# Peptides against a protein of PDB entry 4PN1: the designs that were tried, part 69

Target 1, 261 residues: chain A of PDB entry 4PN1
Amino acid sequence: KIEMNFLNKPIVPDTTKVISNFLTHYLITEPVEHVEIEAKLGTLIDLETQNRFEFPVMNETILNPEFNLRTRFESDMTASEHKYLNEFLNQAFRDSQKPGRLPFAYKHTKQVDLFYETEDNSRDKIRVSKNQSDNQVLACVKKRRVADLFLYCPNDAFDIRISISDELPVSMPSGNQQPSLTRLKDRVGYVHQEIKIDLTKTTQNDPVYDTTERHELEVEFGNIADLRDRAQKAKDGMEAPLFRRVQLFMDNVRILRREHS

## One batch from the design tools (peptide; made by RFdiffusion4, then SolubleMPNN)

Design b1_p15_2_s2 (from b1_p15_2, 7 letters changed)
Fold by OpenDDE base, seed 4:
Structure b1_p15_2_s2 (fold): chain B 261 residues (1-261), chain A 15 residues (1-15)
Amino acid sequence: as target 1 above (261 residues)
Amino acid sequence: SPVFSEEELKLLFKP
């Protein structure tokens, strides 16, 4: 008989615990009402060198938000990297359709995001998302970034930003308002076990700068209600369900960030 | 652009 360890009990990785606590704070302790929780692949850039940040660690490390490391996070990748990830996820999708597996769901969305200034000139803009084909309104929200947690991943192609956002549904801007910014988004979405993986190509026309294209990969908790329930249970002393869900999420992120490395 | 569209994927999984 083999046991897991000398206690023969599951042990939670420290990373899982730290992230779980972070999520619990914004789910339960100081709850964000319309919370979005996502991880983006990107690069921590050292503001002094303008190169990828170098921290004296040898593995995945959650950076302490209390320290200003003079970094920025670039949630972008090359077209080649993005294409590779798309091919990888397509293969994963296909493989998941086989008997005995839990299948991916897939959705391809082409949308236009229109950003509007608020009447109060608040920092947060109203985003109206429309389907490119029929101009049907998909969403109208005011998104506020609440908190970030950064993971430095020296062994992988990408670093990770886990973000807590508040996506407040709001009324459509008045018909006389012009968007301050328009973005075209070509998004392929994969859903597995209520975890969303989105590959997004964003095209933006800037009047000053040439058309810029961004390539993003994001991983999102697709069932916030379940996650909140798990977080509440954790606060009540039953942490295992939350830890398991966070572990699943992080394992998916880890798979993705290792690709094309 | 995505490598496969939804339509393309549907075609791949036609019974």
Scores: peptide ipSAE 0.016, ipTM 0.450, DockQ to the pose 0.012
Fold by OpenDDE base, seed 5:
Structure b1_p15_2_s2 (fold): chain B 261 residues (1-261), chain A 15 residues (1-15)
Amino acid sequence: as target 1 above (261 residues)
Amino acid sequence: SPVFSEEELKLLFKP
């Protein structure tokens, strides 16, 4: 007979606990009303060297936000890496349709995001999202970045930024207002067990700056109400449901950040 | 493009 450990009980990874506490703070303690929680694949860049950040650790580690490491996060990847991940996820989608599996859902969306300045000249812009095919308004929101948590992953192709955002629905800007920024998005979205995985090719047009293109992969919690319920239970002393959900989320992120061409 | 078109995806997801 084999046991798990000398207590013969499951043990929760420390990463799961730290992330769970981070999420609980912005779900329950200081709750964000219209919260979006996503992880982006990218690279931590050392501002001094302009190379990938190097830290004296040998595995996945959450960086302490209290320390200014003089880094920036680039939420981008090469076109080839993005293509590889797209192919990988397509295969995962196909495999999930087999008997005995939980299937992926899939959606392809092309949209344009128009960004408008607010009357108070705040950093938070109004974003109007429209479908490219019929110009239908999909959303009009004011997005505020609330907090970030960075994971340095020296053994993998990508580092991770987990972001907490507040997306407040707002009224459409006046017809005479011009957008300060336009962003075209070509997105393929995959959903498995209420975890959303999006591959997005973004083309950004700025009247002042040159056109930029980015390739992004995002992993998002698709059921915030359930996550908030789990976080509340955790605050009340029942942590297991939250830990399980965070573990699922992180395992999906770990799979993706290890994949590369 | 690293993102497949709908037409390409339809071909790829054929059984």
Scores: peptide ipSAE 0.006, ipTM 0.405, DockQ to the pose 0.013
Fold by OpenDDE base, seed 2:
Structure b1_p15_2_s2 (fold): chain B 261 residues (1-261), chain A 15 residues (1-15)
Amino acid sequence: as target 1 above (261 residues)
Amino acid sequence: SPVFSEEELKLLFKP
């Protein structure tokens, strides 16, 4: 007979606890009403060297936000890396269709995001999202970044930013208002066990700056209601359901951040 | 108990 440990009880990694606690705060304690929770793959850049930061750690590490580490996070990757991840996820999709597996869902979306300034000159822009094919309005929102949690991953291709955002539905801008920014999004989305994995090519047309293209991968909690329920249970003393969901999320992130061409 | 107190979370994660 094999036991898990000398107590023969499950143990939760510290990383899971920290992230779970972080999420619980913005789900329950100071709840964000229209919360979006995602992890983006990217690179923690040392502001002094403009290279990837080299922290004195040897594994996945949540950075303490109390310290000014003089870093920025770049959520971009190369086209080659992005293509590789797409191929990787395509294979994972195919494998998941086999008997005995839980299947991925797949969706390809092309979207235009139009950004408008607010009348009150708020820092937050209004984003109108439209389908590229028929120009139907998909959403009109004001997105506010609420909090970030950074994971430095020295052994992997990418570092991670977990972000809490508030995506507030708002009224459409006036018909005479022109967008200050336009983004074209080509998104390939994979969903497995209500966790969304999106590969996005973004082309930004800025009137001030030249057209820029970004390649991003994001992992998002697809069922916020369930996550909020789990977080509430955690606050009430039953932490296991939340921990399990966070572990699943992080395992998916860990798989993806290790992949490179 | 949680990893961080309510107050700690506010300090750490709230801008």
Scores: peptide ipSAE 0.005, ipTM 0.294, DockQ to the pose 0.134
Fold by OpenDDE base, seed 3:
Structure b1_p15_2_s2 (fold): chain B 261 residues (1-261), chain A 15 residues (1-15)
Amino acid sequence: as target 1 above (261 residues)
Amino acid sequence: SPVFSEEELKLLFKP
């Protein structure tokens, strides 16, 4: 007979606790009303070397935001990496449809994002998202990034940025107003146990620069109300539900970043 | 118990 450890009980990884505290802050302590919580795969770049950031650690590490490390995060990957991850997720989708599994849901959307200046000339723009095929409005929001948490992943192809954003629903801009910027998005979305995984190809036309294409992979909490309830329970002394949800989220992120490496 | 106090969280995570 063997046991897990000398207590014969599961233990929560330290990363899960740190991320749980981060989320609890913006869900409960200083609550963001229309919160979006997502993780993006990308690269931490050292501003001095313009190469991938190097830190004296040997595994997944949450960087302390108190320290200015002179880095930037690039939420992009190559077309080949993006294609590989798409094929991987397609296979995962197929496998999940088998008896005894919880199935993925799948959605493919092609949309155009139109950015409008606000009447008060605020820095935050209004984003109107429309379906490319029928021009139907999908969303109209004013998005503000509130906080970031970076994970340096020296053993994997990608580093991670977890972002807290406020997505305020707003009224449509006037019909005579012209957009300041337009972006085309081709997005394939996978949902498993209310965790959303999106692969997005973004095309932007710049009058000065050539057309740029970005390839992004993001993982998002699909049920914010449930997550907020779990965070409140954690504040009330019952941490297990929050830890389980954060662990699920992070395991999905870890699968995706490890698969390409 | 939380890893950080409420005050520490404000210092670390608030932009």
Scores: peptide ipSAE 0.000, ipTM 0.306, DockQ to the pose 0.140; fails the geometry check

Design b1_p15_2_s3 (from b1_p15_2, 6 letters changed)
Fold by OpenDDE base, seed 5:
Structure b1_p15_2_s3 (fold): chain B 261 residues (1-261), chain A 15 residues (1-15)
Amino acid sequence: as target 1 above (261 residues)
Amino acid sequence: APVFTEEELKLLFKP
C-alpha cells in the first residue's frame, strides 16, 4: 500500500495558495464590481538589458509586486508560436469530442475595437467593440486595470501576467467624437470547464504611431460568480473549492506556456 | 492574415 505522504493527505502547492489569496482580495476583500480575471502569455523583459528577465530561481515563481525589478511585460509572441498553439488547441478540441471526455466549445470572432477618450481626460478609455462583418455593437465599456501578478517561468517558453480588471458598461460616445485608437481583432476562442482560452491576432492603428500587429494568448475565468462564491467560502475557512478551481486554471496555463514550435 | 481562414474552419469542423 502506498500513501501520498506521512500524513496521507493531499497538500496544496504554494503557488495555488498565493494566487488564491490574490484573487480573494479583489473578489471579496476589496471587491471589483465588474471584474475580469485573465492570464496572458508573454515575456518579462529586463529594462536594462532589453532581454528576457533573469532571476536566481529554477522554476515557476510569483514575483513580489513590492519590489521594482525594472521590468516590463510583453504580451506577444511570434506568428509561428501563435500558429503552433492554434494547431495544438485545435487538436485538443478534436480529442475532447471523443466519448468519455468533456467537450470544448469553439467560437471564431472578428471584431473592431474603437477607443475613445473620456470627458475627464482620464487614462481609462471607452472601448466600443463591433462585429467586423455587420458593424453590430457588441459592447461599450470603460476598462480599468486594477492589479497585476507576474509569474516568472524560466523553464517554459512564456512568462505569465495575471490581471485583474474592472470593465464598467458605459453609454456610447457622442457621434462627433473620433476614436483615438482602432484595433482589429481576429479571435478564436475555446471554452473547457468554464475556462476560456483565446488566441487573438490584433492589428492596431494609431493616428500618431505606426500600425502594430500582435499575437496573444489569454486564459480567462469564465464563471466569475462561481469564483466569487468559492473565494467567499475560502474567507469563511473552506479553502478547498477555491484551490481546486485555481489549480485547474493554472494547469491549463502551464500546459499552454510549455508548448512551442 | 486571419488566425483561421474560412477554408481552414470548414476543414476543422468536418466530422
Scores: peptide ipSAE 0.009, ipTM 0.370, DockQ to the pose 0.013
Fold by OpenDDE base, seed 4:
Structure b1_p15_2_s3 (fold): chain B 261 residues (1-261), chain A 15 residues (1-15)
Amino acid sequence: as target 1 above (261 residues)
Amino acid sequence: APVFTEEELKLLFKP
């Protein structure tokens, strides 16, 4: 008979615990009402060198938000990297359709995001998302970034930003308002076990700068209600369900950040 | 642009 360890009990990795606590704070302790929780692949850039940040660690490390490391996070990748990830996810999708597997769901969305200034000149803009094909309104929200947790991943192609956002549904801007910014988004979405993986190509026309294109990959918790329930249970002393869900999420992120062309 | 569209994927999985 083989046992897990000398206690023969599951043990949570420290990374899972730290992230779980972070999520619990914004789900339960100081709850964000319309919370979005996502991880983006990108690069921690050292502001002094403008190169990828180099931290004296040898593996995945959650950076302490209390320390200003003079970094910025670039949630972008090359077109080649993005293409590779798309091909990788397409293959994963295909493989998941086989008997005995849990299938991916797939959705391709082409949308236009229109950003409007608020009447109160608040920092947060109203985003109206429309389907490119029929101009149907998909969403109208005011998104506020609440908190970030950064993972430095020296062994992988990408670093990770886990973000807590508040996506407040708001009324449509008045018909006389012009958008301050327009973005075209070509998004392919993959959903597996209520974890959403989005590959997004964003095109933005800037009147001053040439058309800029961004390539993003994000991983999102697709069932916030379930996650909140798990977080509440964790607060009540039953942490295992939350830890398992966070571990699943992080394993998916870990798979993705290792894939590069 | 995505490598495959939803329509293309549907075509790949036609019975």
Scores: peptide ipSAE 0.000, ipTM 0.350, DockQ to the pose 0.012
Fold by OpenDDE base, seed 3:
Structure b1_p15_2_s3 (fold): chain B 261 residues (1-261), chain A 15 residues (1-15)
Amino acid sequence: as target 1 above (261 residues)
Amino acid sequence: APVFTEEELKLLFKP
């Protein structure tokens, strides 16, 4: 007979606790009303060397935001890496349709994002997202990034940025207003157990620079109301539901960042 | 117990 440990009980990874506290702050303590919580795959770049950041750690590490490490985060990957991840997720989707599994849902959207200046000339722009095929409005929001948490992942192909954003629904701009910027997005979305995984190709035309294409992978909490309830329970002394949801989210992120390494 | 106090969380995570 074997046991898990000398208590014979599951133990929660420290990473899960730290992230859970981070989320609880912006869900409960200083609540963001229209919160979006996502993790993006990318690269922490050292501003001095312009190479991937090097830190004296040997595994997944949450960076302390109190320290200015002189880094930037690039939420991009190569077309080849992006294609590989798409194929990987397609296979995962197929496998999940088998009996005894919980199935993925899948959605493919091609949209145009139109950015408009606000009447008060605030730094935050209004984003109108429309379906490319029929020009129907998908969303109209004013998005503000509230906080970031960075994970340095020395053993994997990608580092991680977890972002808290306030995505405020707003009224459509006036019909005579011209957009300041337009972006085309080709997005494939996978949903499993209310965790969303999106692969996005973004094309932007710049009049001064050549057309730029970015390839992004993001993982998002698909049920914010449930997550907020779990965070409240954690504040009330029952942490297990929150830890389980955060662990699920992070395990999905860990699977993805290890691919193509 | 929480990993950080409420005050510590404000210092670490509030922009």
Scores: peptide ipSAE 0.006, ipTM 0.322, DockQ to the pose 0.139; fails the geometry check
Fold by OpenDDE base, seed 1:
Formats: sequence, structure tokens, C-alpha cells
Structure b1_p15_2_s3 (fold): chain B 261 residues (1-261), chain A 15 residues (1-15)
Amino acid sequence: as target 1 above (261 residues)
Amino acid sequence: APVFTEEELKLLFKP
């Protein structure tokens, strides 16, 4: 007979607790109505050196937002890294279709995002997303970034930004308005246990600058209602369901950020 | 016990 520890009870990693509290704040304490919660893979850049940030830690570390570390987050990767992750996820998808496993779902979407200025000159733009093939409107939202939590991952290929956003559904812009920005998105989505993993190639044409392409990987909570329920239970003293869900999310993120070509 | 108090959460995570 073996036991987990001298109490023979599960123990929660500190990272899981911190992230759980962060999520609980924006799910329950100061609730965001149309909340999106995602982790993006990228690089913390030191503004002074323009190189990857260096901090005196030896493993995954949540950065304290009270400290101005003079960093920016680059939510981009090379085409080769993106291709490698795509191949990795394709293999994971195939393996999950085997008997005894929970299968991935797969979706490939190509969309156009049109950004419009608001009448009140607010900082937040209206985003209209359309299907590239038939111009069907997929969404019309005003997205506000509410909060970010950064994880410095010195042993991995990528650092992590966990973001809380409010995606407010809004009316379509008037037919006379022209978009200020247009982006093409080629997105491959994988869903496993209601965790969404998206590989996105974004192409932006600038009249002054050359076409820019970004390669992004994001991990998103696919069931916000369930997550909110878990967060409420945590506030009520039952933390285990929330911790388990956050642990699952973070384990998926950890797998992905370790992969590189 | 929670890792952060409600007041600490407000201070840490409000933009």
C-alpha cells in the first residue's frame, strides 16, 4: 500500500491556488459578464535588452503584477515552431481516437476580422468576424482586456500570458462605416475535455508596411458556465473542483510550452 | 484559507 503523503490527501500546487484565486476574482468577486479566459504562448521580452526576460527563478513562476518588471509580452512564434506544434497536436488527436481514450474534436476555420472604431472614440474597437468562404457573420463583439497574469517559464520554449477579457456582443456597425483594420485568420482548433487549443495564423495587410503574419497558440476554457460554478463552490469552501479544472488547464499549457522544433 | 484576501485580490488584479 502506498500513500500520497503523510496525510494521505491530495495537495494542490501553489501555482494552481494563485491562478484559481485570479480566476475566482473575475468570475465571482468582480464578475465579468461575457468572460473569455485564455492562455497564450509567447515570450516575455525585457524592454531594456529586447531579449527574453531573465528573472532569478529556476522554474515556472507567476509574476507579481505589483512589480514593474519593464517587460512586454510577444504572443508570437516562428512558422517552424507553429508547424511543429500543429504536427504534435495532430498526433495527439490521432492517439486520442483510440479505444479507452477521450477523443479530441477538431475544427478548421478561416475567417476575416474587421475592426471598426466606436462612435464614442473608445479604446475598444468593434470586431466583426466573417467566414472567408461565404461572408457569413460569425460574431460582432467589443472586446475589452480586463486583466493579465504572466508566467515566466525559464525551462520551457515559451512563457505564458493568462488573460481575462470581456467580449460584449454589440450591434453591427452602420453600412457606411469602413473598417480601420482587416485581418485574415486561419485557425485550427482542438478541443479535449472542454479545453480549447487553437493554432492561428493571422495575416494583416498594411498599406504602408508589408504584409505581416503572426503565429499564435492559445488555450481557452471552453465551458465558462462550469468554471464559474466551480469558482462559486470554491468561494463557498469547496475548492477541489476548481483546483482540478485549473490543474487540467495548466497541465495542457505545460505540455504545449515545452514543445519546440 | 484562500491565498489572497478579497482586498489583496482587488489590489493585485485590478488594472
Scores: peptide ipSAE 0.000, ipTM 0.304, DockQ to the pose 0.134

Design b1_p15_2_s4 (from b1_p15_2, 7 letters changed)
Fold by OpenDDE base, seed 2:
Structure b1_p15_2_s4 (fold): chain B 261 residues (1-261), chain A 15 residues (1-15)
Amino acid sequence: as target 1 above (261 residues)
Amino acid sequence: SPVFSEEELKLLFRP
C-alpha cells in the first residue's frame, strides 16, 4: 500500500491557494458583477532592459502585486507560435474525440469590435462586437480591468497574466456616433470541461501605424456561476471544490505555456 | 490564422 504522504491526505500547492484566494476576493469578498476571469499567455518585459524579465527564481512564481517590478506584460506571440498552438490544440481536439475521453467543443468566430467613446469621457470605452459575416450584434459592453495576477514562468515559453475584468452590458451607442477604433478578430475557441481556450488573431488599423496584427492565446473559466459557488463554499470553509477547479484551470495553462515550435 | 475551419472540423468529426 502506498500513501500520498505521512498524513495520507491530499495537499494543495501554494500556487493553487494563492490563485484561489485571488479569485475568491473578486467573486465573493468584493464581488465583480459581470466578472470575466482569464489567463493570457505572453511575456513579462523588464522595462529597464526591454527584454523578458529575469527574476531570481527557478520555476513558476506568482509575482507579488505589492511590489513594483517595473514590468509590462505583452500578450502577443509570433505567428509561428500561434500556428503551432493551433495545430497542437487541433490535435488535442482530435484525441479528445476518442472513446473514453471527454471531448472538446470547437468554435470558429470572426467578429468586428467597434470601440466608442463614452459620453462622460470615461476611460472605459464601449465595445460593440459584431459578427463579420452578417453584421449582427454579438455584444455591447463596457469592459473594466479590475485586477491582474502575474506568473513568471522562467522554464516555459510564456509567462501568464490572470485577469479579473468586469464586462458591463450597456446600451448601443447612438447611431450618429462613429467608432474611435475598429478591430477584426479571428478566433478559434476550444472548450474542455468548461474551460475555454481561445486563439485569437487581432487586426487593427492605426492611422499612425501600419496595420498591426496580434496573436493571443487566452484561457478562461467558462462557468462563472459554478466558480462563484465554489468560491462561496471556500469562503465558508469548504475549499476543496474551488481548489480542484483552479488546479484544472492552471494545469491547462501550464500545458499551453510549455508548448513551442 | 486558424489551421482548421469550423466547417472542416465539422466535416472531419461529424458522427
Scores: peptide ipSAE 0.007, ipTM 0.429, DockQ to the pose 0.013
Fold by OpenDDE base, seed 3:
Structure b1_p15_2_s4 (fold): chain B 261 residues (1-261), chain A 15 residues (1-15)
Amino acid sequence: as target 1 above (261 residues)
Amino acid sequence: SPVFSEEELKLLFRP
């Protein structure tokens, strides 16, 4: 007979516990009302070398936010990497439609984001998102970045930033107000077990610089209410539901960050 | 139980 360990029970990875605590803080302890929780694939850059950050660790590790490591996070990838991931996800989508599997849902959205200054001159801008085809308003929000958690992944193609944001629904700006910035977004979205995976191509016209194009991959918790319930249960002493959900999220992130063209 | 106390968590994950 073979057993998985001397207790013959599943064990929770330490990374899952640390991330679960991070999420519980902003879901329960100091709750963000309109919380968005997402992971972005990118690269931790050492500000001194301008190359990928090097740290004396050999595997995935969460960086302690108390230490200023003099880094920046670049949430971008090459067009070829982005294309490869798109093809990879398309194949995963197809495979999930087979009998006995839980299927992906798929959505392709082309939108324009219009950014407006607030009347109080706050640093947070109002974002109006519209469908490019018919100008239908998709969303009008004021988004604030609350916190970040960085994962250094020396063995993978990408590092990870997990972000907590507050997306406050707000009224449309006055018809006489002009946008300060416009961005075009071409987004393909995949949803599996309420985890959202988005590939986004963003085009921005800069008045000083040439048109810039960015390629991003994001993984987001699609059911915040459920996640908050799980976090509350964890605070009440039942941690397993939260750990399972965080593990699912991180496994999806790990699959994606290991893929490279 | 959580890995960190609530106080430690506030210090680590404050905005």
Scores: peptide ipSAE 0.059, ipTM 0.499, DockQ to the pose 0.137; fails the geometry check
Fold by OpenDDE base, seed 4:
Structure b1_p15_2_s4 (fold): chain B 261 residues (1-261), chain A 15 residues (1-15)
Amino acid sequence: as target 1 above (261 residues)
Amino acid sequence: SPVFSEEELKLLFRP
């Protein structure tokens, strides 16, 4: 007989606990009402060297937000990396359609995002998303970045930013307002066990990036209500459901960040 | 927005 450990009980990795606590805070403790929780693949850049951040660790490490590491996160990758991930996910999709597997769902979306300044000149912009084909409004939200958690992943192609955002539904801007920014998005989305994986090609005139085209991969919790329920249970002393869900999420992220051309 | 049918997916993700 083989047992998983000397207690013969599941043990939760510390990473899972830390992330679970982070999520619980913004789901339950100081709840974000219209929360979006996503992980983006990218690179932690050392602002001093302009190279990938180097930290004296040998594996996946959650960076302590209490310290200013003088980094920025570039949620971008090369076209070739993005293409490779697309091919990888396509294969994963195909494999998941086989008997005995839980299938991926797939969606391809082309949309335009129009960003509008608020009248109060707040940092938060109103984003109107429209379908490129028929110009139908998909969403109108004011998105606020609430918190970030960064994972340095020295052994993998990408570092990770887990972000908590508030996507507040708002009324459409007045017809006399002009967008401050227009973004074209070509997004292929994969959903497996309510975890959303999106590959997005974005075209925009970005003042921050010296490129008009970005390639992003994001992993998102597709069932916030369930996640919130799990987080509440965790607060009530039953942590296992939350840990399992976070573990699933992170395992998917870990798979993806290892893949590169 | 609808999810692609299996047939549509096969067309999109053909080898």
Scores: peptide ipSAE 0.007, ipTM 0.391, DockQ to the pose 0.014
Fold by OpenDDE base, seed 5:
Structure b1_p15_2_s4 (fold): chain B 261 residues (1-261), chain A 15 residues (1-15)
Amino acid sequence: as target 1 above (261 residues)
Amino acid sequence: SPVFSEEELKLLFRP
């Protein structure tokens, strides 16, 4: 007979606790009404060296947001890395369709995001998302970034930014208003156990700058209501459901950030 | 493109 440890009880990783607390804050304590919670794969860049950030740690580490690290986060990867992840997820999808597994769901979407300035010249722009095929409006929102939590992952291909955003539904801009920015998105989405994994190729045309293409991978909590419920239970003293959900989320993130071409 | 089209995916996911 083998036991897990000398108590023979599950132990919660500290990372899980920290992230759970972070989420609970913006789900319950200072609740964001239309919350989006996602982790993006990318690179922490040292502003001084313009190379990947180096920190005196040897494993996954949540960076303290109270410390002003002279860093920026680049939520981008190479086309090769993106392709590899796409192939990896395709295989994972196929494997999940086998008997005895929980299946992935899959969706491919091509959309255009139109950004509009607000009348009050607020920093937040109105984003209108339309389906490229039929020009149907998918969403019209004012997205505000609320908070970020960065994970430095020295042993993996990517660092992680966990972001809390508020996606406020708003009315469509007036028909005479022109978008200040247009962005094309080609998105391949995978959903497993209500965790969304999106591979997105974004093309942006700027009249001043050359056309830029970005390759992003994001992992999102697909059931915010459930997550909020779990967070509330955690506040009420029952932390296990939240910890389990966060652990699942982070395990998926960890799988993905370790993969590289 | 690293992102596969639906048509490509249909081919890839054939049994």
Scores: peptide ipSAE 0.006, ipTM 0.401, DockQ to the pose 0.013; fails the geometry check

